Peptides against a protein of PDB entry 5HDT. Designs and how they scored, part 117

Target 1, 163 residues: chain A of PDB entry 5HDT
Amino acid sequence: MVVKTFMDMDQDSEEEKELYLNLALHLASDFFLKHPDKDVRLLVACCLADIFRIYAPEAPYTSPDKLKDIFMFITRQLKGLEDTKSPQFNRYFYLLENIAWVKSYNICFELEDSNEIFTQLYRTLFSVINNGHNQKVHMHMVDLMSSIICEGDTVSQELLDTV
Target 2, 163 residues: chain A of PDB entry 5HDT as posed
Amino acid sequence: MVVKTFMDMDQDSEEEKELYLNLALHLASDFFLKHPDKDVRLLVACCLADIFRIYAPEAPHTSPDKLKDIFMFITRQLKGLEDTKSPQFNRYFYLLENIAWVKSYNICFELEDSNEIFTQLYRTLFSVINNGHNQKVHMHMVDLMSSIICEGDTVSQELLDTV

## One batch from the design tools (peptide; made by RFdiffusion4, then SolubleMPNN)

Design b2_p23_8_s1 (from b2_p23_8, 10 letters changed)
Fold by OpenDDE base, seed 3:
Structure b2_p23_8_s1 (fold): chain B 163 residues (1-163), chain A 23 residues (1-23)
Amino acid sequence: as target 1 above (163 residues)
Amino acid sequence: SKKEKRKEIIEKRAKELEKKRKE
């Protein structure tokens, strides 16, 4: 993938990345991913996105199941983009901007359940997009979705139906 | 540097997370 090559140009050293491995694993625990406080979950998502930015184009997780859980979790947090008047909207915007710029979801192409992840992402984005969003928000959403379509060799019928 | 800035952001968010979790 062209994205992997491009993102590899600005990676931290292996020693530096290792410093955040424990944090990455901690944040990906069920304790945080299933935390009852939605503000905590949003912060967790932002932290995970920041970690992905450092490790891009790779991820600090070796378990495919864990990666799936993480991206399904991040996708659920993106639902918060719907309310543009929320005090937490700026953090939801940050999350969107980050994952769109880094193309974080492209890591999912190596997962067996990638189609499920992408389908859920598309459904979520289309469900929250509204006229209250400015051009920047729309641009990030489009960039995120188009990157997945362009980099993917095949698209499932379920994903096509979602679009 | 860009790398250092990214590290600082992560640390900042982690601290915010811990504070919020304890509330």
Scores: peptide ipSAE 0.115, ipTM 0.745, DockQ to the pose 0.032
Fold by OpenDDE base, seed 4:
Structure b2_p23_8_s1 (fold): chain B 163 residues (1-163), chain A 23 residues (1-23)
Amino acid sequence: as target 1 above (163 residues)
Amino acid sequence: SKKEKRKEIIEKRAKELEKKRKE
């Protein structure tokens, strides 16, 4: 399983990182990002999160436009956190935990459209946060947003209006 | 630079998560 492959891979596994590089690139293709199955998109998002982890601090994606598409895609998947009783909630939690801990969204500061990405992220998180979430979920949501605030020197008016 | 500092932090955090998952 592709998901398990990237979950189990470590940063220092240079040979494996080289071996699965092409797979990592293919997972970011429009075929997967626009896949019609919601559960498949969630699995793809989890893989992408682990790809950011194992190739940190660099991403194997060279195109700024592709990076933007990926983070906008991941942001859309985070909306699934709204239903705490969903059978897939644990996978949504996995995605949140990974992205929040690694601070992967901070890579977006290198992108021209970083404010757009961060705005959509904040809107999504505020729309799904609720009392049904346990303390760990809340902590990761706060950490994810805080990491961006701490590094950012400037924030767009649109983002300020969202907060 | 900010970029260098970010890369250092992300790399460190990524390694920490790997260790956390193995506990």
Scores: peptide ipSAE 0.738, ipTM 0.963, DockQ to the pose 0.926; fails the geometry check
Fold by OpenDDE base, seed 2:
Structure b2_p23_8_s1 (fold): chain B 163 residues (1-163), chain A 23 residues (1-23)
Amino acid sequence: as target 1 above (163 residues)
Amino acid sequence: SKKEKRKEIIEKRAKELEKKRKE
């Protein structure tokens, strides 16, 4: 509640948000979410994260299935955080920093498959975390996971077993 | 290439979104 109010104060006007509706819809299409190029998918994920930042705490998507697809897609991109020496690591860092700060995944609490989404997120983060990550990366990962646990009214046993 | 052009377009759009958020 407090977070929602705070986010609303820092967001763009409704008129400004309308400028990105077409882009938001295009980025959520199968053409981009299933794009064969890994670097393109990363850029798409970053754009989607930016869209969620602009529209927080809401989203320009009305379909629960589409929202699920988007967050499962973003979760898959986070696998790229494992290689800290990759030329694309800075962009993966940007993605992590953005979704952690905005608490983008919190919108998933309204979805029927929220537990599946959160479980996949936690499994992905734990699979990629390593000693090569600096303190900032670790902090963002912890912030992202902690926010979901703290704001969730009910946590499945499967999710608890993942942590 | 077509692939590079698509990357450039998405990158440009991402920068636009980032700029707007900072305003």
Scores: peptide ipSAE 0.173, ipTM 0.710, DockQ to the pose 0.050
Fold by OpenDDE base, seed 5:
Structure b2_p23_8_s1 (fold): chain B 163 residues (1-163), chain A 23 residues (1-23)
Amino acid sequence: as target 1 above (163 residues)
Amino acid sequence: SKKEKRKEIIEKRAKELEKKRKE
């Protein structure tokens, strides 16, 4: 897993940037975010996480509303971590590992509804944590939540009460 | 099926992304 800086992104060819942009916009469409197939939504979430990894610490999305929708969407997918015996668990693990390592949710601090997003994330994670998960899963969950607390300038009391 | 085709496309794009990052 590689986090690409803004300087590194500027070194990419225009063709590659166009490819990533087209993919980013395509996957963030309502068609995919509201896709009726649960497995498709999981793959979409994984691809979106990959996009954030590529563009870190920035994102190819200019709309705050779209970013909010994406992270709320990803948060909903994390509920799938509850079934450790599912054939799709490895992809749920991949999603968790990616967003925890990249610290993808930290971009939400720039959004007006960051508190809502973080609250939903914490509630979701606490609803599935300690459900037959190994140490690596627990570590990623803790890393994801602690990073938000440590790097946030302001944290609401409601969020603190959730922790 | 239509669903399988969508999954295939998305997974293909995901693999392409990872390949590009490794270059």
Scores: peptide ipSAE 0.172, ipTM 0.717, DockQ to the pose 0.051

Design b2_p23_8_s2 (from b2_p23_8, 12 letters changed)
Fold by OpenDDE base, seed 1:
Structure b2_p23_8_s2 (fold): chain B 163 residues (1-163), chain A 23 residues (1-23)
Amino acid sequence: as target 1 above (163 residues)
Amino acid sequence: SKEEKRKKIIEERAKKLQEKRKE
């Protein structure tokens, strides 16, 4: 399974990273990002999160526009955190934990549209946060938002006023 | 630079996450 392949892959596995590089690129195609199945999109998001982890600090996606699309895509998937009783909640948690821990969103500071990405992220997280989430979920949500705010010297005042 | 430091931190945290998963 593709998800497990990237889930289990270490950063030091250079040969394996090279072997699956084309797959990583393919997963960021419109075919997957715009896939009609919500569960498929979640799996794709989890893979993409692991791809950012594995290839850190340099994502294999060279296009700034593609990076924007990916992070906007991941952000949309985080909406699924709203239902703590969902059968897929564990995978949504996996996604959240990964991106929060790795601080993958912070690479967006290199993008011209970073403010748009962060704004959508904050709005999404605030929309899904609820009292049903356990401490771990809350911690990751806070960490995810805080990591970006901590780089406030590169964040526009407009964005700060928005949140 | 700040960017280089960020990349360093991300790389280290990525490795730590994978180590955590192996526990």
Scores: peptide ipSAE 0.733, ipTM 0.961, DockQ to the pose 0.877
Fold by OpenDDE base, seed 2:
Structure b2_p23_8_s2 (fold): chain B 163 residues (1-163), chain A 23 residues (1-23)
Amino acid sequence: as target 1 above (163 residues)
Amino acid sequence: SKEEKRKKIIEERAKKLQEKRKE
């Protein structure tokens, strides 16, 4: 229900955005980010991706530390892309597509620990990318990484060497 | 500024994604 709520919500739905703002904040709590069930964490990640979409360009999370935690969390979920035969693959694809299309990770440039976030993202993507992925998956992965490279003036050399 | 331009792009892309989903 919560997943669908954020999935279907438009950016211009101001009243609805205000109504669900507290829910968006609670979804980023440690209770959900550190939930023991990986399927729950995936659902949470998808919600968070949509929250970034809905509230773009300003995420409702004002704490830089919280934003870091969220993106590190989303990055960890992207690891699930490794198994193309997984019943949850479509949801992992949804997560990837959303993040890549919206360029949500680019807001991390405002964070002091952006390089750490991007490094983990690149490591994760390169660890899961394989020839079994279809063209769309590859495209989104490339788009996601390229967007960060193109905008990043302070991207670490270590990250650049990974590419 | 670069930040303002980024935010504008993200906002636009976010809207387009949702439009795409409705197709």
Scores: peptide ipSAE 0.733, ipTM 0.961, DockQ to the pose 0.902
Fold by OpenDDE base, seed 3:
Structure b2_p23_8_s2 (fold): chain B 163 residues (1-163), chain A 23 residues (1-23)
Amino acid sequence: as target 1 above (163 residues)
Amino acid sequence: SKEEKRKKIIEERAKKLQEKRKE
């Protein structure tokens, strides 16, 4: 229900954004981020990606710690990209495509722990990338990583070493 | 189309994000 709501929400509808702000905030709660069902966590990640798309260039999550938790959570979900034959691969693809398209991770540059987040993202992407992925998947992965590298003067040597 | 409009909005918002970080 929550996922469908945000998927259908328009980015230019300020009234809807305000209406569903509380829902967006609740979605980032530990109840959802630590949900025992991995399929639910994937849906939560997709919904969070939609929230970042809708609320760009800002996020409704004002706590740096919460933002870190969210992006670390999303990064963990990206591990599911490793199995191209999974019934849930389409949703993993949606997640990847969305965050690459929106450049959602770039909001992390304002966080003190941005280097940790980016490093974990890169390690995750390189760990799951394989020959089973088509060109579109590879392109989105590259786009996601290059968007961060393009702001290289703010990228740590540790992150560069990860690449 | 709605999709084209969405792309434009996303691109605009992305630019605004970059500008905000440079401030």
Scores: peptide ipSAE 0.038, ipTM 0.655, DockQ to the pose 0.055
Fold by OpenDDE base, seed 5:
Structure b2_p23_8_s2 (fold): chain B 163 residues (1-163), chain A 23 residues (1-23)
Amino acid sequence: as target 1 above (163 residues)
Amino acid sequence: SKEEKRKKIIEERAKKLQEKRKE
């Protein structure tokens, strides 16, 4: 399975990184980002999160517009954290844990539309943060938001107040 | 630079995450 391939891959596996580069690019295509199956989109999001991890500090996506689309896509998937009883919740947790730990969203500071991305992220997280989540989920949500606040020159208090 | 420092942090955290998964 593609998800397991990227899940198990190390950052220093240069031969594998080269071998699966085309697959990484293909997973970011509109075909997958706009896939009609919600479960498929979740799997794609998890793969993309691992791709950011594997190719850190530089994602293989060279287009700023594509990077924006990917992070907006991942943000939409994070809304699935709202249902703690879902059989897919563990996969949503996997996505959250990865993105929060790696601080992948912080690469968005290099994008012109970073404020739009962060605004959507904050709104999404605040909409689901009080849905019976355990301490680990809360910790990752707080870490994800605070890492952006701590680094951000573009994230103003005014922006936070409007969310 | 601030950007270079961020990239180093992300790279290191990415490595640590994978190490955690192997435990």
Scores: peptide ipSAE 0.735, ipTM 0.961, DockQ to the pose 0.907

Design b2_p23_8_s3 (from b2_p23_8, 11 letters changed)
Fold by OpenDDE base, seed 3:
Structure b2_p23_8_s3 (fold): chain B 163 residues (1-163), chain A 23 residues (1-23)
Amino acid sequence: as target 1 above (163 residues)
Amino acid sequence: SKKERRKEIMKKRALERQEERKK
């Protein structure tokens, strides 16, 4: 399975990184990003998060438009964190934990539409955060949001209104 | 530069994440 391939891959495995580069690129295709199955999209998001991890600090996606699409896609998947009782919650947590830990959204600072991406991220996180989340979930959400605010030189008014 | 700093952070954190998962 593609998801397991990238999940188990080490960052220093240069040969494997080269071998699966085309697979990483294919995973970001519209076929997967717009897949009709919600569970498939979640798995794709988790895999993309791992791709950002293993190829850090340089994602294999050279197109700014593609990077925007990917991060908007990942952001949309984070909406699934809302239901803490969902059978897929652990995978949503995996996505959150990975993205927050690696600080993958740092890639977005170099994108023209960074404010749009961050705004959607904040709106999404605030829409799903609830008292049912344990301390770790809250910690990752706060860490993700605070890191972006602190790292950014400028914050759009829309983002400020969201916070 | 800030960009380079962010890259270094991501690289470092990615390695840390890898190590954490191996525990």
Scores: peptide ipSAE 0.711, ipTM 0.960, DockQ to the pose 0.893
Fold by OpenDDE base, seed 5:
Structure b2_p23_8_s3 (fold): chain B 163 residues (1-163), chain A 23 residues (1-23)
Amino acid sequence: as target 1 above (163 residues)
Amino acid sequence: SKKERRKEIMKKRALERQEERKK
């Protein structure tokens, strides 16, 4: 399974990173990002999060437009955190935990449309935060949001209004 | 630079995440 392949891969496994590079690129294609099955999209998002972890600090995606598409895609998947009773909640949590821990959104600071990406991230997180989430979920959400504010060179007024 | 600092943070955190997953 592709998900397990990237989940279990080590950052210093250079031969494996080279072997699965084409797969990583393929997973970021429009075919997967726009896949009609929401469960498939969630799995793709989890794989992409692990790809950012494995290839950190440099993602294998060279196109700024592709990076924007990926992070907007991941942001949309985080909306699935709203239903704590969903059978897929553990995978949504995995996505949140990975992105928050690795601080993968740091890549977005170098993108021209960083403010748009961060604005959508904050709006999404605030829309799904609820009392049904345990302390770990809340911690990762707060950690992710606070890290963006702390590391940001400039914060748009729109983003400030969202916070 | 902030860019280089953020890269170092991601690299460090990625390695930490890897170690946590092995526990």
Scores: peptide ipSAE 0.710, ipTM 0.960, DockQ to the pose 0.911
Fold by OpenDDE base, seed 1:
Structure b2_p23_8_s3 (fold): chain B 163 residues (1-163), chain A 23 residues (1-23)
Amino acid sequence: as target 1 above (163 residues)
Amino acid sequence: SKKERRKEIMKKRALERQEERKK
């Protein structure tokens, strides 16, 4: 199980990090990012989030374009948080919790299209936030959004309008 | 620099999450 492999991996496990590096790279391929199965895409997103955690502060993906694709992909998956009664909600929560805790979107500050990524993130989060979410979900969403604003050097007007 | 700080934060938070999940 690929999901479990990355979920249980420690950051200081250099041997394992080296062993599964190629797998991490493959998970970011178009085959997985554009997989037709929604549940598969969610699992992929969770794995990618864990990969960012494990390899923090340096993601194994060297291409800025690939990094953009990945974070846009993760952002799209967060849309699944809208339905708190979904059988997959716990996995969506895991994705949110992971990405918010680790602050993996900090990687995006170094990307040329950072404003686009953050704008899409805010739009997505605002679209899914509702009173059905418990306090933990709300806190992670707010933490994720506020941290990006605080860390940002230059924020586009579009992003400011979104907030 | 801010870039360096962000990297340090990510590394720190990643380790914190690891510790939290092992409790």
Scores: peptide ipSAE 0.710, ipTM 0.960, DockQ to the pose 0.861
Fold by OpenDDE base, seed 2:
Structure b2_p23_8_s3 (fold): chain B 163 residues (1-163), chain A 23 residues (1-23)
Amino acid sequence: as target 1 above (163 residues)
Amino acid sequence: SKKERRKEIMKKRALERQEERKK
């Protein structure tokens, strides 16, 4: 299971990181990012989140365009947090918890289209946040958003209008 | 630099995440 492979991998496992590097690259292909199955896309997103964790601070993806696609993809998956009763909610939570904790979106600050990525992230989070979410979910959402605002040198007007 | 600081933070947080999951 690919999900378990990356979930259980440690950052200091250099030999394993090298072994699964090609797999990490393939998971970011359009085949997976645009997979028609929603559950598959969620699994892919979780894997990608763990890949960012494992390879931190350097993502194995060298293309800025690919990195943009990945983070836009992850952002789209976070929409699934809106249904707290979904059987997949725990996996959506895992995705949120991981990216918030690791601060994976910090990678986006080096991208030319960072404002677009962050804008979509904030729009998505604000669209799904509700009183039905428990404290942990809220905490991670707030942590993720506040961290980006504090770390950014300049925030676009569009992002400010969203916040 | 700010970029290097962000990298250090991500590395640190990733390790912390790893340790938390092991508990």
Scores: peptide ipSAE 0.707, ipTM 0.959, DockQ to the pose 0.887

Design b2_p23_8_s4 (from b2_p23_8, 12 letters changed)
Fold by OpenDDE base, seed 1:
Structure b2_p23_8_s4 (fold): chain B 163 residues (1-163), chain A 23 residues (1-23)
Amino acid sequence: as target 1 above (163 residues)
Amino acid sequence: SKKEKRKKIMKERAEELQKKRKE
């Protein structure tokens, strides 16, 4: 399974990283990012999160536009955190934990449209956070939001005013 | 630079996460 392949891959697995590089690129295609199945999109998001983990600090995606699409895509998937009783909640948590811990959104600071990405991230997190979430979920959400705020000197005043 | 620091943190945190998964 593709999800497990990237889940289990270590950062120092250079041969594997090279072997699955094309797959990583393929997973970022519109075919997957715009897949009609919500569960498939979640799995794709989890894979992409692991890809960012594996190749950190350098994402294998060279196009700024593609990177924007990916992070906007991941952000949209985080909406699924709103329902703690969902059968897929564990995978949504997996996604959250990964990107929050790795600080994958740091890649976005180099993008021209970083403010748009971060704004959507904040809005999404604020919309899904609720009292039903346990401490771990809350911690990761706070980590995601705080990490970007701490980089305020590289963030527009407009974005700072939004949060 | 801030960029370099962010890269360093991402790399370290990525490795830490994977170690946690193996526990």
Scores: peptide ipSAE 0.746, ipTM 0.967, DockQ to the pose 0.852
Fold by OpenDDE base, seed 2:
Structure b2_p23_8_s4 (fold): chain B 163 residues (1-163), chain A 23 residues (1-23)
Amino acid sequence: as target 1 above (163 residues)
Amino acid sequence: SKKEKRKKIMKERAEELQKKRKE
């Protein structure tokens, strides 16, 4: 229900955005980010991706540390793209498509630990990318990586070495 | 600024994605 709520919510739904703001904040709590069930974590990641979409360009999370935790969390979930035959692959694709298209990681450019976040993202994407992925998956992965390279003011050497 | 441009892009992309989902 929560997943669908954020999935269906439009960016201009100001009343709903205000109504569900507290829920968005709670979804980023350690309880959900560190939930022991990987399927729950995937659902949470999808919700968070939609939250970034809905509140774009401003995330409702004001704490830089919290934002870092969230993006590191989302990055970890993207590792699930490695198994194209997984029953949850479509949801992993949903996560990828959302985060890549919206360019939600652009928020990370304002964080002190942006290089760490981007490095982990690239490592994760390169670790899961394979010939079994269809063109759309590859496209989103490439778009996500290219956007960060092109829009970043500074990129660490470690990140450059990964590319 | 670059930051402002990124914000504009994000907002536009967010709206576009949701429109695509409704198609």
Scores: peptide ipSAE 0.746, ipTM 0.967, DockQ to the pose 0.906
Fold by OpenDDE base, seed 4:
Structure b2_p23_8_s4 (fold): chain B 163 residues (1-163), chain A 23 residues (1-23)
Amino acid sequence: as target 1 above (163 residues)
Amino acid sequence: SKKEKRKKIMKERAEELQKKRKE
C-alpha cells in the first residue's frame, strides 16, 4: 500500500527517497488531486503530508504552481474534520497532526501566492473547529495557525483581518 | 534568515514525529 510506504519511511532513508520520488510526483498529478472519490483524495492528502515530512525541509516538487495546488488541495481536505463521527475522522486527524507538527505549510512562505493559501487555511480551520473536537485536535489546529501568526510580517493585511 | 529558521524547524519536527510513531 502506497499510504503505508510513505508512513513508514524515515527522513534519512536516502535510497528509498530516491526510489519513490517518481511515485511522489505522480501522487501530485491532477489525476489524484482532482479524483472524484472523496476517500481517495483523503488518502492522497495523507500521502502528500508524509512526502513533505520525508523530504523536509524541502519538497520534491519543483513547480511553485504545483506546490500551490497541493497545499490548496490539502486545505480542502481538512474540511473533513468538521464531522467528528465520520468513519474517516481518524485519517483526517492523521492529516492534521502531520501537517501541524511538521509545519509543512512553512514551504508556502516562499510562494508568490502564500497569502491566498494561508487565508484559505484559516478560513477552513475556523469553519470546522467546534466543541466536539478533543484537546489534541484543538492543539494541532492552534499550532498550525500559530506558525502562520509567527510569520505575520510576511502575511497580508487581509489574512490578519481574518484572524 | 527566517527561511533558514523555518527549514531547521521543519527538519527537526519531521524527525520528531517519525520518532513518536515508532514508540
Scores: peptide ipSAE 0.749, ipTM 0.967, DockQ to the pose 0.849
Fold by OpenDDE base, seed 3:
Structure b2_p23_8_s4 (fold): chain B 163 residues (1-163), chain A 23 residues (1-23)
Amino acid sequence: as target 1 above (163 residues)
Amino acid sequence: SKKEKRKKIMKERAEELQKKRKE
């Protein structure tokens, strides 16, 4: 229900954006980010990705620490892309496509711990990429990494060296 | 600024993605 709500919401739906703002904030709570069910966490990640899409270019989360937690959380969920035969792969793809296309990780450039986030993103993507992925998946993965690299002047050389 | 450029890109991409989903 919540997943569909944010999935279907448009960026110009100002009244809905205001109405569901509190829900968006609650979805970023530790209760959901640390939910024991991995499928629930995946759904939460998808919702968060859509929240970033809906409220782009400004996330509704004002706390830098919370934003860090969210992106680290999303990055961890991307690990699920490793199993192309998983019943949940389509949702993992949804997450990847959304976050890659919107370039939501660009929000992280304003965070103090951006290097940590990007490093973890790179490590995760390289760990899950395999020959079982089709060209679309590969393209999105490359797009995610390339987007960060293209902003290299705002990224530490140490991070670039890890690529 | 670089930040503003990134914001513009994100906004445009977000709108494009949703349009594609509705097609």
Scores: peptide ipSAE 0.745, ipTM 0.966, DockQ to the pose 0.861; fails the geometry check

